Peptides against a protein of PDB entry 7UQJ. Designs and how they scored, part 117

Target 1, 160 residues: chain A of PDB entry 7UQJ
Amino acid sequence: PELYQNFNITPPRGVLFHGPPGTGKTLMARALAASCSSDERKITFFMRKGADILSKWVGEAERQLRLLFEEAKKHQPSIIFFDEIDGLAPVRSSKQEQIHASIVSTLLALMDGMDNRGQVIVIGATNRPDAVDPALRRPGRFDREFYFPLPDVKARFKIL

## One batch from the design tools (peptide; aimed at target 1 E97, target 1 (a further copy) E97)

Design b2_p29_4_s4 (made by RFdiffusion4, then SolubleMPNN; from b2_p29_4, 13 letters changed)
Fold by OpenDDE base, seed 2:
Structure b2_p29_4_s4 (fold): chain B 160 residues (1-160), chain C 160 residues (1-160), chain D 160 residues (1-160), chain A 29 residues (1-29)
Amino acid sequence: as target 1 above (160 residues)
Amino acid sequence: as target 1 above (160 residues)
Amino acid sequence: as target 1 above (160 residues)
Amino acid sequence: DLEELLKKLEEERQKKEKEEYEKKKKEEE
C-alpha cells in the first residue's frame, strides 16, 4: 500500500481480486493488510466471506454489511476483505432476485457512500469475476480488477 | 498429498517444485499440505531448508535427514518439504564432493526406502532444477516435477 | 499500493518481510509488485537473492548493488526485492567483518541515497530478522517490518 | 471441491498468519 503511494496512483474505493481458487487472492489481501500496518499506524483488517454473510444472516445481511462498514470506518485506517464476493453479490439471476438484489444494493450504497478521503479500502475476491454484479465493477466501486492467474494449469495439475 | 489421493493419482514419493524465486513453491507446498488435512486426518508438515541442513549440521546432516524421515513416518500422514533442495543436494561439483555426496546418498537411500504404502510425501523446492543432483530426479524419488512460472508479468500487472 | 495512499502514510524506502521459510514472503513481494503495475504504469520488478550476490560476485557485490539500484531508478516505478537479505547483510559478526561490512555500507548508502520522491521501493525478505544488520532496520531504510508467520503449526494443522 | 478446499485452507492460513503477526507484533511492542 505504501508501495502504491510511491506510484501516485489514487487508491480505488474497491479492488477486485479475481482468478482461480488457490491463486493467493486471500493471501494477498491479508498481506496487503499486514503490509499496510506500521508500528505507528495499525490497519484494521475485516474479513468476511460472501457465502457466510448470506447463510448466517438470512434477512440481516444488509444490516451486517452496514455494521461492517461502520466498524471499518470507526477503526480507520482499515481494509474490508470480502472473500468469495460472487457469493455475496452474484449476477442478478431471476430466481434469487429479491434477496440478492437488496444485498447488492446495500453494498453499492456503502461503496458509493465511502468518501475518497476515508481510509477504508474494500477488497473483493472471487474465482468468477463474471459472476459479480457489473454494478459493483464500475468506477468508484471495485473499479480496479486484479487477475490472479493459476500458476500454469499444467504446473498446478502437476502440483495437484 | 491426500490431494493426489483424492484425485486417484498415486502420490509420487517425491515431487520437485521448480521455478523462479517467489513463484509460490513453498506456499504451494504448505497449501498442498493444508489441502490434505481434514478435521479428522491432519497431515504433519515437516519443513527444512537445504542450506540450513548443510550449515547448521556440518557432519550431522545425514543423521538429521534420517531423523526427519523417521519422524515423518511416525507422524503419518506427513509431508516433508525441502525448501532450496539445490542447497542440500547440489550437482556433484568436484570441490565439495565428499560431504555433499554423502548427504545426497543418504537422501537417495531414504527416498528409496520409503515404502509406496507410506503416507509420507517429499516435496523439494528449487529455483534451479538443473542444480539438483539428477539421481534425485529419477523414478521413485523426485519423479514428478512442477514448474512454477512467474505469474505472467501481465497477469501480475493485472494483480497490481 | 493504492491502499496505503488512502492512509496518507509516507511509503518506506524499504520494507522488511520476515518470517519462517515458506510463509510466502517472496510470493508476496512479487504479488505486491504485480499489484502496483497498472496497464498504464508498469512496475519493474528486480529480484536478487542475498546469498547469490555474495557468492556469484565475490569482490563485485558492491558494484552489483549499485548497478541494481541504478537500473531500478532508470526503470521507475520499480521494486527491488532482496530475497534472503540476511545472506547479503548479515549481522556484523567479528569473523567475516570486512567483506560483509562493505556490502552493508554500500546497501545503507544506496537506501539513504534514495530520494523519497523516487518510485523505487526496496523489499528485503528474511527468515531471521535478527540476523539482518540493525543499521538496515532504521527509519528511512527497512523501517517497516512485516512478519510472515508460519501458518500456526495449529493453523498448518487446521489448514493442513 | 479441491479448489474450494485450497481456498478455505489458504483463508485459514492467512487468518492465522495475521493473528500470529498481530500477536507477535504485540509481543514485540
Scores: peptide ipSAE 0.000, ipTM 0.221, DockQ to the pose 0.072
OpenDDE base, seeds 1, 3, 4, 5: peptide ipSAE 0.000, 0.000, 0.000, 0.000; ipTM 0.245, 0.200, 0.178, 0.335; seeds 1, 4, 5 fail the geometry check

Design b2_p29_5 (made by RFdiffusion4)
Pose (drawn by RFdiffusion4):
Structure b2_p29_5 (pose): chain A 160 residues (1-160), chain B 160 residues (1-160), chain C 160 residues (1-160), chain P 29 residues (1-29)
Amino acid sequence: as target 1 above (160 residues)
Amino acid sequence: as target 1 above (160 residues)
Amino acid sequence: as target 1 above (160 residues)
Amino acid sequence: AEEAAEEAAEAAEEARLEAAYEAARAAAA
């Protein structure tokens, strides 16, 4: 931590996995979760699938998001993987419902808002990155974007 | 206050920060929240978002807005910051649930019934200005609209 | 009435001020209420909003609307003004609440209960006219309309 | 009677929310 405090830099804490289906996005997330449970320093893994938080009560989806990010603050070494994040956080449109744009606005305020979110890495896997809200694809929230391509010749050899 | 009585004008009590993502809106609100808590006279910063307002009960979201504005009037030199305000206050639509139009109507009434002395300042950052209701964007409710643009060369040099 | 009842032209049961925001609709009702700054028993003015009627309870909103209309009949020549009548009477649909739908179901029955010798006029204002419920715009209800447009050049010169 | 009117308003509210939830699930699909 002194190396990042040597400068006035904060580490990148957000990655967006994107690429075609079957290219290794959930596999890489699974390998990262299995590696986080065997290094004997507790990196807590929070798994979230799509719109897992959707509810029929008003304001319960934003409350579940606030609770997920707060339980992530309780244990500092924690990770949040959002599988199929283009179904949880679509581009905010006036035509669609307000529960969607309200979830996206809560996710924006919880990733880079007024309060610091802590040592929480946020990973989102998507097949449709341009269905993710563009305000979620900027540094401070999903700094990096890993493109997982279909494998080339050497990579297919290695996979096989 | 005599200058604002000599000319028959009311000081603006509302600002709408708007601009592209990552251009300085939450940063300015964070710097103003740190400047509210330093000096010999204290300004009280009230931070809000859509999650700690929306409720599942009838008449509880507008009651939380009224408690916010009454508590800010009690601590009279005050700032109220609504981040991602298009999620809290979207454009009113009959094809949406009634809770969003009821929040927008309660917010319009509470802003039209403030102290009328420049005591409670209301600051909102929408990232998208079109999504916010046009009744909130008229002078009297959010008087000023600060456009935080993408920085030009001298501004990029200063930021770097 | 000595003059205007000679010709049998009935006064309107419901007159609707509609237009863009900031066009002076609340000013006209405030100026008509300052034309109620006159002696008693003539042009009693009631200033209500699309809020501060609707409540947590199930009967105080309709009971209060029936009482407002009864006090309007008690002082015979009277005017009821509903500012932001889309807040009191939104469009009834299946995303609509039950309390607003019953407020509309009582306001319609109270406007059809108003006698032919027109001594209570109900003026209502809105910035979005096709967001008020369609039933109050039928004949025998809010049927005469006043459009308040943005000002032209001479009108802006007078305003300045 | 007042309690029955409250129960009917709560039931109408829950049915409205269930219909909005089913429409949100259809929109998420």

Design b2_p29_5_s1 (made by RFdiffusion4, then SolubleMPNN; from b2_p29_5, 21 letters changed)
Fold by OpenDDE base, seed 3:
Structure b2_p29_5_s1 (fold): chain B 160 residues (1-160), chain C 160 residues (1-160), chain D 160 residues (1-160), chain A 29 residues (1-29)
Amino acid sequence: as target 1 above (160 residues)
Amino acid sequence: as target 1 above (160 residues)
Amino acid sequence: as target 1 above (160 residues)
Amino acid sequence: EEEEREEEAKKKQEEVNEKLYKETLEELR
């Protein structure tokens, strides 16, 4: 929030962090939350795992998403971080993952329903950006994407 | 290897990284693999997710663990990183997780069977250290533990 | 600090974060500072930009570096983060950058003068590791290097 | 009775695990 305010940049409503496992997507999201917090302005960080929402809240995932967004709005400025968002919002054309269409639709609606003036940033992390529903990657949703590449083997050598 | 050799420290066979989700456990493991590599000595980094071994290799998880340790030994110096190791090696007393007892036993044997002179480091990462089988946390296995704390809101104020 | 102490690893005196612009070097340094802070142990984070030390403190840069290291030592455990360290510590063979030789020499002396037991970590970030004086990259200084690879070009365009 | 069956099942699983542990150690030698 303040970082984006200081840069005169409208904070993205949604940011997709994508890249191989263990490239620091979650750490980056936490660091963003950290760096955006000041003495005057604490950022509230909400973290959910996509698979956990599906597995723990079978039949209530839509309600849990709504509650999460309400809580984030109540505690603004806030960051909602979805780890493994491809587990929550699979590509609609996938035969195995059609069961999640209602959850995807709810998340889409929640992303669209965020006021442009809201101090809520949504970060989705995935190892498979192509497994995320393209509808989530449209403007006004996860319209900004960050690739987290593997630490190169050569860069590895100079740390010892 | 060289780091531990230079410190006259016997390399831990196993290191448990534990702490809340997104505290940088996986990134630290990659950074360690990174830092342990030199132009003369490349560290091979093997990454597996505990849940992936269970879900993708149902009934072959033991074999896949053996192959992983053999491959790591073949490509030494190496790091084996288990992300979400609590998913692979749940507490044996857990009523729901008794199905994984053979996998735990295989992992225990693989940890014990590593030669002390081996250039293979095993890193387990978990968000729930208490969900990891205590047998894995014994000397000669994951006998070193590293807590990855949350970026404290109060620590954030000292970073800005 | 505690992580390195728990590893029985002498914390690296210096870590070089290198990689293209906008790869998250600064954010990772903040995340490291944040992840190394606990409720019991707050890490003090000092941030300086190499160019700012040169431009704001013309003729006093050496004094400002000394004060920074003294303050970091006073507030240990601490991290000193130099953003754009290539602006502070150019390669000595560069005809245009010979004016900075005294600053480089001061930084080298400060890195060398850090007690091995000191809880001060120095992180340098650069987009041009080859523009950093090789003397800074020697053992006991920035002897550890992390490469931050490019976020995919397509991802960068969506962030701007 | 159910607790005894759970304990007996646990003990049998521990024996299987110990066997697998020994076999794995032998394969690693």
Scores: peptide ipSAE 0.033, ipTM 0.295, DockQ to the pose 0.027
OpenDDE base, seeds 1, 2, 4, 5: peptide ipSAE 0.000, 0.000, 0.000, 0.000; ipTM 0.221, 0.207, 0.281, 0.323; seeds 1, 2, 5 fail the geometry check

Design b2_p29_5_s2 (made by RFdiffusion4, then SolubleMPNN; from b2_p29_5, 21 letters changed)
Fold by OpenDDE base, seed 5:
Structure b2_p29_5_s2 (fold): chain B 160 residues (1-160), chain C 160 residues (1-160), chain D 160 residues (1-160), chain A 29 residues (1-29)
Amino acid sequence: as target 1 above (160 residues)
Amino acid sequence: as target 1 above (160 residues)
Amino acid sequence: as target 1 above (160 residues)
Amino acid sequence: EEEQRRKEAEEAQEKVNEELYKETLEELK
């Protein structure tokens, strides 16, 4: 928030963190949330795992997404972090089309329906950016992507 | 390695990273691996996801664990990182006993068979430490536990 | 803190985060600070930029360092994060010797003067670890180093 | 025939997606 306000940059509605597993995507999202929280302006951090939304809320995933976005709006400024977002909105395969289509459509609508003035940032994390529905990667959604590289093993962490 | 050598602490054969999802367990493991690697002493980092060993190697999980430990020993100094280790060695429930029992027993034997002089460190990461078989948490196995707490949003980042 | 206490490991007085710019060093430091804070044990996070301590406090940089460490000790458990620490404690070059020597000497003394029982962790971040005075990288100071690797440049930062 | 059926299925799915999208946007107003 402050980062974008200070730069007069319209905060992206969504940011996609991608990279190999264990590159700190989730930690980065939490750290961004924590770093954007001041004593005067606490950012509420909502975390959901994409696969958990599908598995725990079979048939209610849309409602849970709506409730999550409403709660995030109620507690703004807020960050919604979707870990393993490829599990929530995988590329539409012809065989599981209807359930995934509805969840993707709901997420798209929720991201599109966020007022540009809302202090809600959505962060998606994935190890497989190409497994995320391209519709989520359009402007006004996850329009910014951050790659998290592996620590090059050449990294001299001299932990003496 | 250097971390434990500098402390004259017998390196634990295994370290359990636990804490809420997205607290940086996997990143920390990679960072530790990278940190222990110097130009003179490259640490080989092996990463496996617990659920993947079960799902990709149905009936061969034991062999894959053995191969992993042999490869880690061959490329020592090395770190074996098991992400979501609760997926590899869940608490023995009465209904899936035989397959899980054999994988757990193999992992136990591999951890017990590591010579204390071996430059192989095993890191397990889980969001559910209580879902990890207690036999893995005994001395000489995952005998050290690192808790990765959530950034409490109430954490007074007094960024003065 | 808890990480080291749970292991009966003497917490390093200092940790050096190094790696290319934009690798998340600052963010990791914030995430670690936030992650080490619980409801029961709030960690106070102090952030300073190395160049800012030199530029804002010309002739008072030593006093500001002392005040920072005193404040961190007063608010322990605490983390002192020096971003761009190479700007605070550059390798002693023959031409700017006296001012930098005094600041480095003060920082060394402050890190050495931390009681092993103090719950103050110092994190330095730099893009240029070789530009940090080697005296800071000795045991009891920044004795642990963490390398943050670049995103492989093929990382599609589609910052649209 | 299979390509036409695939295209018709894609168009039908796109219609369902558009309808769900519109419904969700209306509920958000």
Scores: peptide ipSAE 0.021, ipTM 0.339, DockQ to the pose 0.021; fails the geometry check
OpenDDE base, seeds 1, 2, 3, 4: peptide ipSAE 0.000, 0.000, 0.000, 0.000; ipTM 0.251, 0.199, 0.344, 0.251; seeds 1, 2, 3, 4 fail the geometry check

Design b2_p29_5_s3 (made by RFdiffusion4, then SolubleMPNN; from b2_p29_5, 22 letters changed)
Fold by OpenDDE base, seed 3:
Structure b2_p29_5_s3 (fold): chain B 160 residues (1-160), chain C 160 residues (1-160), chain D 160 residues (1-160), chain A 29 residues (1-29)
Amino acid sequence: as target 1 above (160 residues)
Amino acid sequence: as target 1 above (160 residues)
Amino acid sequence: as target 1 above (160 residues)
Amino acid sequence: EEEERRRRMEEYQEEVNEKIYKETLEELA
């Protein structure tokens, strides 16, 4: 908290974890939630899967997103983790356009509506960063991206 | 090889990794594939996502499963990792019955057709073990199950 | 708590995650911290990098370790994660002997001084388990080891 | 009781994971 205040660094509202499947994006997101949870400052972790929001909440996905962000704000400090966010917010040019466009627009609005002072971080995980709507990857949304290379690549990077 | 022969322990043909999402199932499967790969003995790792087999290979999912198992056998020692196997082999009572039933039946037959002498392990990962067809969880198939508790549960479990 | 008491199983004070770089050791440790945090019981996660303790805290590394363990005890249930613990606790036979020996001795004493009733787990991650001082791998310290194998670079990932 | 039940389940899962790991290594050995 104080470090961000002292350096005038706006905490990232959204972080995109991208990389091949099984590179540990979901695990890192959970990990971050736990690591930021101290006895004095407990973080609430919300997890949703992009495809589950579409499949389970057909016609209510927007409302469910709003409720999720309201709950996250109510239980701040909090992390919202979207696993497979490319399933929720595909690039607008893909054939399931209208339903996805509304969900994407809602997610955009919710991320934009997060006050910089809100202790809510959104983490999106994807196997396909290029399948995530570029509008989500703009400043004030998922403005930080972390590549999770294959473990083999990670192995090489630590050996160098 | 010899240790299993000496203890008369049939190596598990199939292992079900189950537990909440982001508990490291995929990571462990990748890890297992890699540890067994020495300079002298390289393991071939095949990864498939259950939902991808259904969505990408509509009408050819059975053939793709057969080809996968044939390739795994050809490139033995090998591991076949099914991520989200509940997406491939849902409980037969779920409404998408006929197509899923054939895919499940094919997977069952392929696992049953694995000779115990075949150096091919199948790892299924699921967030919902109860959503996996119980027929897959029988001896000679996914006969070993590993619960991957939430990483926080893991930490409590080691502390307590 | 009671189950370890009932089975006379001392909860592992320390867990060594070892395996090649990028195998998800750090990820799993972080995940472990995150999953133990329920709404009712949140775990405090402390992360330190072995090399950072040596480089940033030259001459104060011992004090920083003591403070870390005191904070972890104060904020229990807690996890202390040492990433690259081999950088902190190299085998005593390596030429940077005296400074490392004192840090290793301090870490040993801190792990030994952890009461079995303390809800503090120490997770050490290393790419080189053989580079970790064997004294740390003894019972009551890092007495459980988890091998995180490389996802074999040469494992032919047939990602279709 | 639930935390303990959980703990037993995880130790069991660790033993089981180690066992699979060893067994997988041995099968692949």
Scores: peptide ipSAE 0.008, ipTM 0.262, DockQ to the pose 0.071; fails the geometry check
OpenDDE base, seeds 1, 2, 4, 5: peptide ipSAE 0.000, 0.000, 0.000, 0.000; ipTM 0.193, 0.194, 0.240, 0.252; seeds 1, 2, 4, 5 fail the geometry check

Design b2_p29_5_s4 (made by RFdiffusion4, then SolubleMPNN; from b2_p29_5, 18 letters changed)
Fold by OpenDDE base, seed 4:
Structure b2_p29_5_s4 (fold): chain B 160 residues (1-160), chain C 160 residues (1-160), chain D 160 residues (1-160), chain A 29 residues (1-29)
Amino acid sequence: as target 1 above (160 residues)
Amino acid sequence: as target 1 above (160 residues)
Amino acid sequence: as target 1 above (160 residues)
Amino acid sequence: EEEERRREAEEAQEKVNEAIYERTLEELA
């Protein structure tokens, strides 16, 4: 929060973490959540798997997304972390078109409806950024992307 | 490999990484894989999700596990990483008994059938170690467990 | 290195490995050191036991820590592994207050004084993370934590 | 050169993973 205030930088509404599986995307998201939490200012961390929202809530996924965003707003400052967001919001050209299209449209609307002054950050993690609907990767949504490469032999030293 | 030779330590057939989601289990497994890879000795890293083996290979999951272990042996030294192994091998008391029981029995047999001198390590990751069949957590199988705690709020900053 | 540069993420200065004794913390640290060493880029691995630094260097522990960090910087990329770091940096509430306080303060200063561009990583291992001074577990220090649970009895044999 | 050899090693590992995946698909076909 304060970091963005000091630099006159509009906090990102959405951050996409992408890279090969097991590169620490989820760890980083949890790290960010805790980093931004102080004793005086606890950040609420919401975590959902994209595939779980689709599979557990078939026909209710849109409602569950709405509830999640409402709860995140109620408990601000908050982070919503979508693990495997490509499972929730696949490219619209994928043959599972109708159900995915409605969920994607709901997520788009929820991200667009967030107040720029809101203390809610959405983090999406994916192993396949190209499998994420390009509409989610636009400004005002997941408009910051961080690539997590395979820890090269050198990068493993720093995760150490 | 050489590290285990020098210590007269029989290399683990199976290591269970467990802890809350986003604690770096998969990252650690990949870090280990490439840690053990030198320019002279590349380690082959196989990754499978437990739920994917169950869902994508309904009725063939046993065959796919056999093929995976054969290929890992062929390309030794190798690591087989099962992400979300609780999705593949749930506790036998879970209501999905028959299909899960056969897959668990196959995985047990494959782990038991590995040569102690083989350079194949199996790493299982789970958020729910108690959801993993206790038979997999026995000696000769996933007989090493590593827990990944939630990075405390302060610890999350440097994983950043 | 580059991974952290791309994310604008400050590389961890310190990683804390914690968990019950015999869970492979030291093995993992050595494995990581070996993994990150190539023929072209050898990583210098420094290992010290916390209790040894305190007991062998009574009155000089601060100087020995400084020398260790200087040598690690000179031979970068390097890993400093502190085994049993709770023996070096016990919680300040423990009755050995004065001598431990100075060593802890020195270690804190050394970790804080490391260049963000430096290729020096500090790994601390402990069986008792709660016995480690919370100041060491803060951002800029041991700000990544990995827990190593008790492998079930049979489980210790194979990472062995 | 080292970064290029590493990209080549990652691409080679990705190609090995893809080739394993494709070969597994071919052996299933």
Scores: peptide ipSAE 0.000, ipTM 0.242, DockQ to the pose 0.031
OpenDDE base, seeds 1, 2, 3, 5: peptide ipSAE 0.000, 0.000, 0.008, 0.000; ipTM 0.302, 0.212, 0.329, 0.202; seeds 1, 2, 3, 5 fail the geometry check

Design b2_p29_6_s1 (made by RFdiffusion4, then SolubleMPNN; its pose is not in this set)
Fold by OpenDDE base, seed 5:
Structure b2_p29_6_s1 (fold): chain B 160 residues (1-160), chain C 160 residues (1-160), chain D 160 residues (1-160), chain A 29 residues (1-29)
Amino acid sequence: as target 1 above (160 residues)
Amino acid sequence: as target 1 above (160 residues)
Amino acid sequence: as target 1 above (160 residues)
Amino acid sequence: SAMEEIKKQAEEAVEEAAELLSRQYEELA
């Protein structure tokens, strides 16, 4: 928040956190939400897992996404964090084309429909950025990517 | 490993990391693996998701667990990290009793069968420690618990 | 950055990350820097350890701080991350009063002298927020605090 | 206590991991 305001950087609607499992993507999202919250302006943090939206809400996933974005908009300023977003919006594979295409289309429309005032930020986390539909990785959607590398123990040895 | 070795503390066979989603449980497990790795003694880090073991290995989950523990034993010193271990070993609910009971029994036996030399550590992560079968939370299994709190933005407005 | 811009939150000049060692404070600072960088607008990230500034630059610490802030200002937008800031700006203890007082005074003056346009953000990390001089924790300086909780190893020995 | 020491070293380990991650982020930046 402050960093981008400070830098007069137009906030992306979406940030993609990617990197190996357990590199702190979700922790970072929560910490960002927390750091951006003040006593005067608490950020509402919404969290959903991609696989949970698909598995729990088969055929209602689109509606649940709409409700989530409506809630996020109602409780502005807000962050929507999608953990395992590759589970929600996989690259269009031939066999599951229709259902995933509908969910992806809904998410795209919701991200495109976000007010440019930036009161809602969407964070997607994935271990497989290339498994996320490229349409989500376009400008005005998840147009910023943030790589979470593994803690590399080898970097301790660069100081010796 | 080094932590416990450094302190001459007998390593627990199992550590349960619990706390809200995205509190760095998996990151911590990797960081622990990393910190315990030296140039002379690299720790082998095995990671599995509880839900993945159930969903991908229906009827072979027990065998996959055995193989995982054999691999971990072969590549000692090692850490086995189970993310979402509540997905692997849920508290015995009436409807799925037999299959989950078999997997839990296998995991219990594998943990009980681990050499007391502490060359294999098992870390389980969960958002719901009470959803983990209590048999796993007994001494000699996941007998140490680690709570990962949310990042709390204490906006200490010291209004002086 | 984006979160604060999105939320129309006036950026603090300084954010204090506090919490036990290894709770991801440094990781978070870098992650914030990276997330705020775009191809069009790269954020310059300056990192210094408080102890390093004191130990390496005895008698030149004030000058090094000035140079650092000048560089950060020159390379705007920028982040200055002070790791172990309690090493740089300890609470005035009787024996080391004068030297630490000078460094603290310099840091205070530099933070007070930052343009309110927020092109330079200062992040301080500490394991001991109460060891940081209270003058640094005032509005317009490190006026936002972010607690990085330990993973709390509550060894709940439920000795059942 | 042994737990406080474990806590401290886990803290240090996570700090180191955070430093390592942070360095990797610098190399990527």
Scores: peptide ipSAE 0.007, ipTM 0.374, DockQ to the pose 0.135; fails the geometry check
OpenDDE base, seeds 1, 2, 3, 4: peptide ipSAE 0.000, 0.005, 0.000, 0.000; ipTM 0.301, 0.371, 0.371, 0.356; seeds 1, 2, 3, 4 fail the geometry check

